# Peptides against a protein of PDB entry 3WG5, part 205

Target 1, 218 residues: chain A of PDB entry 3WG5
Amino acid sequence: LAKNIVYVAQIKGQITSYTYDQFDRYITIAEQDNAEAIIIELDTPGGRADAMMNIVQRIQQSKIPVIIYVYPPGASAASAGTYIALGSHLIAMAPGTSIGACRPILGYSQNGSIIEAPPKITNYFIAYIKSLAQESGRNATIAEEFITKDLSLTPEEALKYGVIEVVARDINELLKKSNGMKTKIPVNGRYVTLNFTNVEVRYLAPSFKDKLISYITD
Target 2, 218 residues: chain A of PDB entry 3WG5 as posed
Amino acid sequence: LAKNIVYVAQIKGQITSYTYDQFDRYITIAEQDNAEAIIIELDTPGGRADAMMNIVQRIQQSKIPVIIYVYPPGASAASAGTYIALGSHLIAMAPGTSIGACRPILGYSQNGSIIEAPPAITNYFIAYIKSLAQESGRNATIAEEFITKDLSLTPEEALKYGVIEVVARDINELLKKSNGMKTKIPVNGRYVTLNFTNVEVRYLAPSFKDKLISYITD

## One batch from the design tools (peptide; made by RFdiffusion4, then SolubleMPNN)

Design b2_p22_1_s4 (from b2_p22_1, 7 letters changed)
Fold by OpenDDE base, seed 3:
Formats: structure tokens, sequence, C-alpha cells
Structure b2_p22_1_s4 (fold): chain B 218 residues (1-218), chain C 218 residues (1-218), chain A 22 residues (1-22)
């Protein structure tokens, strides 16, 4: 019996158009191989709103479930990362990670001070983040508070409040806990029950380009 | 008599935080050497609003005049590039270049369609771009139209409408035409008369990091 | 570390970029 394949890939750093390319590449590989799911190990402090929205849309158009896994311990799905997570089929977090701090900004001043987004931008993203939460059956009140209070949550809090679905220490625990869960959003118009029985885990390595970009940005 | 030094550096591609680092490095070098000015050969299709605002602020804090030169022919100061230019001490363009198309966007959808910024964001940047034009004594009406009409101008049009100060084919013509001009914004609180008599032109090469990033983004 | 690299909690707005990502 051909074993179900679960892909695992790492996306780390700032959310940019390059990050979109990484998501697109990884999901495309998993789609081509008819994987049961892809797990994206996400560690991001945030990034571009455009790239974030494109990534969310790419996830929502996936032919297979996309699991956002905030990993390893010490990682975050901060700012743009929270939106991406809320737009995904399932969210998992490792102990010692964080999610939230979603207040949009115009940027940083030369002195390092935050240039605040006008209320109108903030309200736009409040509506957007609430829509992601509502569509995925997650806590829309807390999603709003990620912006209005710049709230950050632990995995345990996020689970408690119905923001995420799984707290897991590693990939094996994640697969075990998420087995039999329904995706929080549809896959090709249908909610999918995850089947992680007798799966082969395949890690996708960064492309040469990915490695080179990472090296330059390090 | 120690010859006055004018630095020339190239900034090409998308406006990012890395582009800010390039501006900061180049201006810092020129400041340390007490250059008469630095000319930035700019070719950009646009980029991030945060990086743009930081770059504008860095230019405005410069101890020496910063000349934005849209170069070579075929180059553009599009979108974010226009804001940077309008925030500078002097704008020059080569024949066959363009400036404008300043409408802010939230990003691109997966299908490549533009995600429009809400009117409130657009209005914020209308106010911002008009302020840059007003502070520099440039055409604030046209600056607004760069957003509201997504207007793009030729060098000749931009000069005619009082958006830019110089049309020049090369560095030598630029130095000749800008000699004796006052900066459009203050340098350390004072308007400076540019003195390009008997100057030495020094080209700043990209750093190893700059070359590597360019290679990866190519 | 570039100022960009140290950016935490960044959710910036963008302007149109015609640069084809390779």
Amino acid sequence: as target 1 above (218 residues)
Amino acid sequence: as target 1 above (218 residues)
Amino acid sequence: KSNVMNATGVFPITFPDKAALP
C-alpha cells in the first residue's frame, strides 16, 4: 500500500515576496505528489502585507491541507505570521512559541520608532483578520485583539481561546494529535479529515536560491 | 587645493529595508569624507512604504546634499522611487526615464491582480506626497496626481511642471547643470548652493553583500 | 544586521513593484 506522504518544510524570517515563492514552491511539490498534507514550520517576526495576503490566498487555493506549525520552541508567528496561520487549514504551535502582535504599521522611522498606521488601515486589517478567523471557525474576538491590544499568546492560551488547534512538541506529536481532525477551512471546496496513519514524512530542503538568500539575509 | 568630492552610487531594484541600508551606507561614506554631494543613480519600479519613508528620512537627515538621478535611460523612479526623489535635495532625470505611478497598494493577489489600498490609505499617502512636494518647493498638484491619476511623467514633462530640477544625459551634464543650484530642502537647517567647480567624481561600488544580494535577486 | 533584519512585528504597506521576480 503506497504510504501517505506528509511534507515538512521550513519558512523562517521576514515575510516577503520571496517567502511567497517559498510557500508556492513547497505547496506545489506537495500537490504534485498528492500528499496528505504539508506542514510548514513557521518562524517569522512579520513582514509585508502584500506578501502575507498572497500567501494566505495561496494556502486557501491549495489542493492539499496546509498546516502552519510555529516551530521550533522560541519561534513566533508574529504579525504577518498570525494572519498566515489564521488563513491555514490547521494551526499548531510548539511549547515556548508565540502568536499575535498583529497591529499594522507603516514602517519604522530612522530612530527606530514605529510609524503608526492610520486608524483606517488598522480597521481594514481588523476586518481582514476577523474574516480569516470567522472563515476558519476560530476566535474572531481574539483575532481582533491581536491588533487592538497588540496581544501575543502562548500556545496554551491560543489553544484555550480557540485560536489554534494543536500544541505539539515535535512533528510526531503533531501528526498524532492532528490525525482525525477536520481542516478548519475547505480543501477544494470540502473539509478534509486528516489521515496521518502510516505516513511517510518527507522534508523539503531549501532550494539553492533559498539557501543563498538566507545566507545573505543572515 | 583639495578638490571637492562628489560621490556617485547606484541603487537599483525594489525598495526594501536592504535599500535603506544601501542609502545609509552611501550617504554615511559621503558625509564622513565631507563630500560636496552624493548622486544616487536610481532605477526602481517601487517597493515597501516603510523602507521608502525611512529612506526619505535618512536623506532629510543627511549632512550633505543628496541628488536623486533617475538613470540610465530606460530607468524609472516609479512608485516608492518618486517619493524618495521628492524627499531629496535635488532631482535629476536622464532622457528616456520616467517618474510617477505613486498609487499605494496592499499587494498583488495570487492571480497577479492588484489589491487596492482602501481610500483611507490612499488619502494618507496623498497627504504625505503633497507634504514632500511642498517642503521641497515642487509641484504639489502633480504630486497628488501621481496617486489619484497614477500619473507617469517624462523628464521633460516633470521639469516643465516643476517636479524635478534637471534633465541630464550623464553625470558630467548633471554636474554642469546643477552647479550653482540651491538644494530644494535644507542641509543641516540651511539651503546649500551646489558647487561643482573642479570636483572629483568618485564611484562607490556595491559592497560584497550588495553584489551577492543583487546576484540572488537577478 | 540590516535594519530590515531586525524588524519585528512588521506589517508594512507597499507600493506597486513592476520588477519581475525571477
Scores: peptide ipSAE 0.024, ipTM 0.257, DockQ to the pose 0.418; fails the geometry check
Fold by OpenDDE base, seed 1:
Structure b2_p22_1_s4 (fold): chain B 218 residues (1-218), chain C 218 residues (1-218), chain A 22 residues (1-22)
Amino acid sequence: as target 1 above (218 residues)
Amino acid sequence: as target 1 above (218 residues)
Amino acid sequence: KSNVMNATGVFPITFPDKAALP
């Protein structure tokens, strides 16, 4: 029986235009192979809002389920990473990871202090993050509080509050736990039931370019 | 039976003079073919007020219904995009999108801080946005609050408050839901009942120029 | 490291310095 393919790729570091290119490349490969899903192991402190929004769109346009997995232990889906996760078909977190802290800022001053975003921008992203949560059937109140209270959650809290769908220690446990789950948003207009029975896990390595840019931005 | 044509085109990015050219081109094509309507898939963070006002006028002068569809999920009709939407014959939003945040600014300072518009300019756009809402039978109070409170809404909120007419996941659902609706403003002096039975959906691709400019402005 | 989201992607309605109101 031909094994269904599940791709696994890693995205680490700041969310930038290059991060979009990574998402696009990884998802495109998995789409071309008609993979059952792609799991993106995500570890990010945040980044650019424009890049984040483009990534969310790319995920939502995917022809296959995109699972965001906050991994490994010690990783975070902070700030922009939370939006990306909330825009995905399924969120998983490993023990010892975090999600949240989504308040937008304009940047840093010369002294390293945060330049606060004006209410216009903050309110925009409150609406945006709530919309992502509502569309995916996740906790919109907590999503708002990720901004208004700079809230961060453990995987256990995030699961409890209905922000995420799975807590898993590794890829095997993730596949096991998410098998038979429906995607939280549609794939090509339909909610997909994940089938992780008899799957081949295929790891996508970062390109040489990916490695170089990650090195420069870290 | 000759199928009625519905055009679908995408406009993404900042509202500029070039964005006006895109609107004009798309609407003109649809007018020439006597299309039942044109759906503009809009995703914008805002832009120039002058370009926005010209776009609104171009929409209002259209010989066919212009439907603004905030699409795909993750898209926004922010700032100038909200005015454009409020000036159109029908507004739809996809789940996971946003609308609002319409306060005018003079620009950004060297440190990235917002330069506030003087009360005269702010009051002008309050009157303008309220007029668009009133003319289209949409919520003028919320329209004002898009400026005075920098309010942003989810599609569900926007529908609930009477800012928009349709929440739809895709073009097919949009056509289905908006079939039989009257335009919120006149087309050539008359409110038009949309007829999306037995329609051919025809996608307009961005021109090479459109692609190039989008690439430069992103 | 402070969790940062650079929100530069949202542009309000801008006016050129000369408020040429039409």
Scores: peptide ipSAE 0.022, ipTM 0.254, DockQ to the pose 0.080; fails the geometry check
Fold by OpenDDE base, seed 5:
Structure b2_p22_1_s4 (fold): chain B 218 residues (1-218), chain C 218 residues (1-218), chain A 22 residues (1-22)
Amino acid sequence: as target 1 above (218 residues)
Amino acid sequence: as target 1 above (218 residues)
Amino acid sequence: KSNVMNATGVFPITFPDKAALP
């Protein structure tokens, strides 16, 4: 029986159009190989809303389950990262990570101060993040509070409040704990039961371009 | 019996004069082929009010039903997109999408702050959006609040409040749910009962020009 | 064509780049 393949890839840094390209590339590879799932190890402080929305769409259009794993310890799915996670088929967090702080901003002033988004924009993203939570059967109240209160949660809190599905120390524990779980959103119109009983883990390396752009944006 | 043809086309991005050209092209093709309807998959953050008003007129002048489908998940009919939707023969939304946030602005200042529209302009668009809602038998109070409160809604909320007609995950579910519904505005002076029982779905690809302009405006 | 034609609803929006929690 052909072993189920699970891909693991890393996305770190600010969410940009390039981050979209990374997601698209990684998911496409996993789709082409009919992988059981792809795990994206996510560590982001946030980024662009447009790129975030495109990434969410790409995840939701995936032919295979996309698992967002906030990893390693010390990582965060901050701001845009939270939206991406909430748009995914399964969310996991490692101990010592965080999720939340989703209040939109227009940018930074020359003095480094935040330029606040007008209520119009804030309300738009409140509706958007609540929709992501509701669609995935996750806590929409907390999702809203990620904006309205700039709430950030630990993995244990996020699990308790029904924001995420798994707390896991590493990929092996993640696979073990998520085995037999249903995706929180459909894959090709169907909720998929994850099968990690006989899996081969394949790591996707960042492309040279991925490394270079990450280096330039850091 | 000749199968009823339903066209599906996509419109994504800012509402501009070019977006009008897309609507006009798509609707014209569907009209020429005597399609049962055209579904426009809409994903927009908003855009120009002049283009929006022209698009609404083009939809209302259509010889066939025009269905606005806020799709895919993560998409929005924001601002100008809401007006377009409210001007259409039927509105559908996919789970994870949003509608609303219709307050007009004059633009952005150099610091990225919103330049507020004067009360005269705001009041004009309040009257306009209410008229669209009333003409289509949709919730005019909520339509006004899309401006006055910059309200945004989930698909479930929009359905509940009578802003939209259908929540559907995909085109097949949309066709199934909207089959037998009457258009919310007339087609050639008559309210049409949609017939999707024996339909052939035809996708309209974006023209090369459509792709290029979308790329340049991003 | 009235001054109303200049109204727009496009929003450049970003999310804050937050430092890692200490």
Scores: peptide ipSAE 0.021, ipTM 0.246, DockQ to the pose 0.200; fails the geometry check
Fold by OpenDDE base, seed 2:
Structure b2_p22_1_s4 (fold): chain B 218 residues (1-218), chain C 218 residues (1-218), chain A 22 residues (1-22)
Amino acid sequence: as target 1 above (218 residues)
Amino acid sequence: as target 1 above (218 residues)
Amino acid sequence: KSNVMNATGVFPITFPDKAALP
């Protein structure tokens, strides 16, 4: 029996237009191979709102389930990462990771102070993050508080409050725990039941461009 | 019997030269009044290394115990904040806060990528953060991993690993739990046993300048 | 004083005239 393929790829660092290209590339590869799912190991402090929204859209348009896995321990789905996670088909977190802190900002002042987003922008992103939570059947109240209180949660808290679906130490545990779960958003208009009983795990490496940009940006 | 005075002040936002001035002002006020201690409610994403080092020095030169309290829930002693905490006489954290993520960076690229610090700088701060941990009798291995792994910990983990001394929900619980604790670093060459049995809590408000800068930077 | 280390930690990357998420 042909093994269902699960792709695993890493996306680390700031959310930018380049990060969008990584998501697009990884998802496209997995779509072409009719994968059961792709797991994106996400570790991000946040980034650009425009890139984030494009990534969310790309996930929503995916022909296969996209699982955001906040990994490894010490990683975060911070700020833009939280939006991306909430826009995904399933959220998993490793122990020792965090999710939240989603308050939009315009930038930093010369003295390093945060330039707060005007109320119009903040309110826009409150509505946006709540929509992502609602569409995925996740806790919209907590999603709002990720902005209004700059709330950050542990995996255990996020699971408890219905922000995420899985706490898993590694890919094997993630596959085991997410087996039989329904996607929190539809794939091609249908909620998909994940089948990870007989899977081949395929790791996607960063492209040369990914390595170069990470090298320049690291 | 004259109540021992405990000052409480808030320091929020980026660690800058202005943040140093806030620390200096708050500690100076508490020193002048011969306070039992000052509690600094710290919520910071990090900031400038030079300002951080100056703040650590100012804390180390304090004539009274300086307690860093990562507060409120959702707050962090991130990056520079971790160094400051490790340089303090006692670290407390509220539930739902975090500490760690101390990898030094040079800045951000035009594309928003982190510009990594050269190995020389990274190694300098590894040595520095380990020294702060060692001097305070805190977990130097974890302190190193705050840099090398960009590790972030919950209050419960930080307490478990001997990074911090207190988990407390509020000032009252902090005072109760820290009562009778010895400072982790000396005050004027001596480890001080905190006496919070009969204390008057005095809150220090931000100066007009503090408000103005926060207003400009928010 | 080599202003070399501008930041200890992850600051949200803000792009000019665009909303950024820390």
Scores: peptide ipSAE 0.020, ipTM 0.230, DockQ to the pose 0.099; fails the geometry check

Design b2_p22_2_s1 (from b2_p22_2, 10 letters changed)
Fold by OpenDDE base, seed 3:
Structure b2_p22_2_s1 (fold): chain B 218 residues (1-218), chain C 218 residues (1-218), chain A 22 residues (1-22)
Amino acid sequence: as target 1 above (218 residues)
Amino acid sequence: as target 1 above (218 residues)
Amino acid sequence: VEGIEPITFPDLTPATLAAIAK
């Protein structure tokens, strides 16, 4: 019997239009092969709001489950990364990672001070992040506090508070723990029960373009 | 028996004169075919006030019901989009979307600070948005607060507070939930009871011009 | 109404969203 395939891809660095292209490419490949899921190993300090919103939409339009896995230890789903995670079908974190710090800003001044976003923008993103949490059956209060209190959480805290679904040390533990879980948002209008029984794991390599962009942004 | 037709079209991006042309074209096509309704899948961050007001008028002049559907997840009917929604015959939102943040501004300064609209203009739009809410039997207090407090809402909040009529995950759920509802404003001087029993859904593609404009504005 | 033409809701326009970091 043809083994179900789970794809694993890595996205690291700032969230930009190029990051959107990476998500789109990876998800498209996994969709084409009718994979059981794609796991995105995410490590990001944040980035652009527009790119983040487009990525969330792309994930939510996926024909297959998209699992955001904050990995490896020391990685973060900071700022924009938290929104992306909250927009996904399942969130996992490795021990030693973090999530949160979601307050939007306009940038940094020459002296390194934050240029605050106007209340209108901050309130928009409060509503947006709460909506993502509510849609996914996750903790909307904590989601709001990621903005209003600049809250950051450990994996254990995030699990305890119902922000994420899985704490896992590696892909094998992730697959084991998430097997039989329902997606937190629908796939093609239906909540999918993940089936990671007898799966083949396939790693997607970054394209040449992805490598070049990572090299420029590093 | 000839199936009643419901048209679905997408409008994404800034509200401009080109967005007006899109609304006009889509509604005109649906009117020509005597559709039961047109659903506009709306995702907008806002835009020009003049274009917004023209769009509201065009919707209100429609010979058929115009349903604004904030879709897909992650989409917004922000700023000008909220006015458009409040001017429509029915508002629906997908989970994971947002509505609000309606305070008018003159623009941004070079330092990224907001250039505030003068009180006279702000008060004009308070009256305008309240009027749209009142005419449609929606929450005028919240409509005002979209300006005065820069309020943004989730779909569940917007439904709870009587700003919108439907929360729906997809077109099928929207049709199911809105079937038998009365339009919130008149169509040709009469409140219409929506009949989505045995309908054919037809999607309108963007024109070449619409695609070009989207390409230029992306 | 005179003076509405310059009024915008640009707060979340693509340009504004592009300027917003998260």
Scores: peptide ipSAE 0.032, ipTM 0.299, DockQ to the pose 0.122; fails the geometry check
Fold by OpenDDE base, seed 4:
Structure b2_p22_2_s1 (fold): chain B 218 residues (1-218), chain C 218 residues (1-218), chain A 22 residues (1-22)
Amino acid sequence: as target 1 above (218 residues)
Amino acid sequence: as target 1 above (218 residues)
Amino acid sequence: VEGIEPITFPDLTPATLAAIAK
């Protein structure tokens, strides 16, 4: 039987518009090969809200399942990363990772203090994150609290509270645990049952451009 | 004869990852309707390089011609906007607009002074902008000087130097002047001859999301 | 990761670089 392909790619660092390019490139490659899924190993402290929203949209428009995997241990899907995760077809976390802390800010003042977002903006993102959670059948209350309380969760907590679907130590365990799961959001208008039986794992390397921009943004 | 559709959308303000979302949404709508083209009325002082590169890529991946129209009078395709323009199928400018000033910076210091980009970064963007110009058959020397000299041009200068294709006061004049022109880059692997004879112009409004984020980024 | 300022083009004021960060 022709092995189904599962792609694995890494996205690390701040969520920027370049991060969007990485998502777009990686997902496009996986789409072109009709992969069973792409797993994005995500490690982000957050970043730009606009980039995040684009990434979410790109994931939602994916022709194949996009699995966000907060990996490796010590990684985070913090802030913008949480939104991206909540916008994905499946969320996995490795032990020792975190998710949450989604409060939008306008930036940092000259003294390094946080410039608070106006209530209108904060409320917009509350609505947005709740919508992502609701659409994906995840815990919208906790999603809201990622903003209102700047809540961060462990993988075990996130699983327990219905924020994520899988806790896995590595790609092999992720594939094993998620095999037979349905995507939490549609792929091409339908919920897909993941089939990770007899799959080939292909790793996507960052382009030279990706490396350069990551280096510049890191 | 069924009127060919030309979409017109506005993108104003800083080039951010949200700007990418706007481009993506607008182009997608136009693609879905098999529009003859989409005209993006662009007014930007610049923005993020990463977002810019994503926008360029999205334009290059468009199933329909994307015309960048620096509009209205007083608008600019400054900095990142120039790259976007150079990555597009056709560039038009209204009188009283500008293009150029493409020198990358790392940001602003606490005192408002420019933090210079390292030569490596500057050289990368020189290569990038020259590539865009070369691929589109536009003036790569001037494109380089947009960085090296922080050069800005008027529409008339930009046309004269082969940076842009059209100077037009409004959409109607743009359609008239660009009718029968070939795209400067391929659409679906081929150069398209624009047919703006007997077209219906459809304006795309910003989404509520677009309005909100534009308001936040302005 | 310390806020490495994104490569920007000049007209991003620090106030606008104060893009809604999440």
Scores: peptide ipSAE 0.025, ipTM 0.224, DockQ to the pose 0.180; fails the geometry check
Fold by OpenDDE base, seed 5:
Structure b2_p22_2_s1 (fold): chain B 218 residues (1-218), chain C 218 residues (1-218), chain A 22 residues (1-22)
Amino acid sequence: as target 1 above (218 residues)
Amino acid sequence: as target 1 above (218 residues)
Amino acid sequence: VEGIEPITFPDLTPATLAAIAK
């Protein structure tokens, strides 16, 4: 029987317009090959809210399940990364990772102090993150507290509180544990049951452009 | 019977991108020679959080066990050093050393006063350090208190509270005491039982580049 | 641990602010 394909790609660093291009490229490749899913290994401290919202939309428009996997150990889906995860079809975390800390800011002052977002903006993102959680059947109260309390969670806490679906050490364990799970949001109008039996794992490398921008922003 | 090799290398000073390069070089050499383990003699007051997180990832990606050894007497695994230790396969401390004091800061003001990290950042690192402790089966409550109480521990306290695995005066005692211990995190997906019977100890010297940067940052 | 500069929070770009202010 022909092996179903699962793509794996890595996105690391700040969320920018370039990060959107990476998501779009990776998902498009997986869509073209009718993959069973794509796993995005995500490690981000956060980034731009506009890029984040566009990435969430791109994930939600995907023709295949998009799994956000906070990986490797020591990685985070911080701030913008949490929104991206909450907008996805399935969230997994490796042990030693974190998720949360979603309070919006306007930026940093010259002295490195945070410029606070006005209440209007904070309330907008509270509503937005709660909506993502509610739509995905995840804990909307905790999602709100990612902003209001600057809450960050371990994988075990996130699983316990119903923020994420899987704790897995590697891709093989992720595939094993998520096999038979339903997507938390629809794919093409329906909730999909993931089938990771007899799959071929294909790794997508960053493009040359992807590598160059990562190198410049480091 | 061919002697198994244990590498020993020293990393001293502030945690920077250069410290990452040292870890990467040392671990890579030990990996290439299929060493039984590498022992990193660590003495650090802390440093950059980004470099620290990258070092933790590099350790966790190692093909061989990485033992963090807080050495010599008078050394510390302070701040970033504690995170690195908690991310490793085994922690040892020499008598007269310390571990802890992990509260994140934004930097120092012109007058040398600490610029406090906002709650968002502090909470992020609380989740991160707890995750490292939980993954390694170490005391996550104490790991949190390394931040929230700026706690520092002696080797005896750290051992008692389940933060570290070994107290040893020197490399020979470390090898003797850690022989037969399981790694606290997996190596290539499995917990490894350390075998330090009939081993050759090889010391890795700093590269010329390593020496030069250490000299410039001091 | 020195703070990871830049801990990039959701940077509300002027464009995002403009979109929210409408």
Scores: peptide ipSAE 0.021, ipTM 0.280, DockQ to the pose 0.081
Fold by OpenDDE base, seed 1:
Structure b2_p22_2_s1 (fold): chain B 218 residues (1-218), chain C 218 residues (1-218), chain A 22 residues (1-22)
Amino acid sequence: as target 1 above (218 residues)
Amino acid sequence: as target 1 above (218 residues)
Amino acid sequence: VEGIEPITFPDLTPATLAAIAK
């Protein structure tokens, strides 16, 4: 029986248009090979809202399940990363990671202070993040509080509150725990049951361009 | 029995005079073919008020039903997009989308701050958006609050409050749910019952010009 | 989340302003 392929790729750093290109490339490769799923190891402090929204759309348009895995320990799916996670087919977190802190800002002043977003923008993102949570059957109240209270959660809290689906220490534990789970959003219009019983794990390396961009944005 | 045609077209990005040209082109094609309806997959953060008002008029002058479908997941009918939706024959939203945030602004200052519209302009758009809601039998109170509170809603909230008519995951579900529904505004002076029982779906691609404009405005 | 530049609020063009001022 041909082994089903699970791709694993890493996305680290600020969410930008280049991050979209990474997501698009990784998902496209996995789609072309008819992979069982792709796991994106995510570690981000946040970034651009436009890029984030495009990434969410790209994930939701995926022909295969996209699993966001906040990994390794010490990583975060902060701000834009939380939206991306909430837009995905499954969220996992490693112990010692965090999710949340989603309040939109206009930027930073010259003195490094946050320029607050007007209520219009904040309310837009409240609706947006709640919609992602509701669509995926995740906790929309907590999703709102990621903005209104700038809330951040541990993996254990996030699991407890129904924000995420899995806490896993590594890829093997993730595959084991997520095997037989249904995707939280549809894949090609259908909720898919993940099959990780006979899988080959393939790691996708960052392209040279991906490495360069990560280096510049870090 | 000749299959009734339903056109599907995408409009994405800022609402401008070029967006009007897209609407006009798409609707004209569907009118020429005596389509049962056209579904416009809308994803917009908003845009120009003048272009928006022209688009609303073009929709209201359509010889066929124009369905605004906020799609795909992650899309929005924000600001100008909400007015366009409220001016249409039927509104649908995909899960994970949003509608609202309609407060008019004069623009952005050099520091990125919003330049507020004077009360006269705000009041004009309050009256205008309420008129669109009332004409279409949609929630005029919520329509006002899209401006006065900069309110944004999820599909489920928008449906619950009577702002929209359908929540649908895809075109097939939209066609199924909207089959037999009456248009919320008249088509050629008559409220039309949609007939999606034996339809051919035709996708209209963006012209090269449409693609170029989207690229420049993104 | 860096603000979506530009959440395009209805930019009331001078032309639209002039139309309302009538």
Scores: peptide ipSAE 0.023, ipTM 0.230, DockQ to the pose 0.081; fails the geometry check

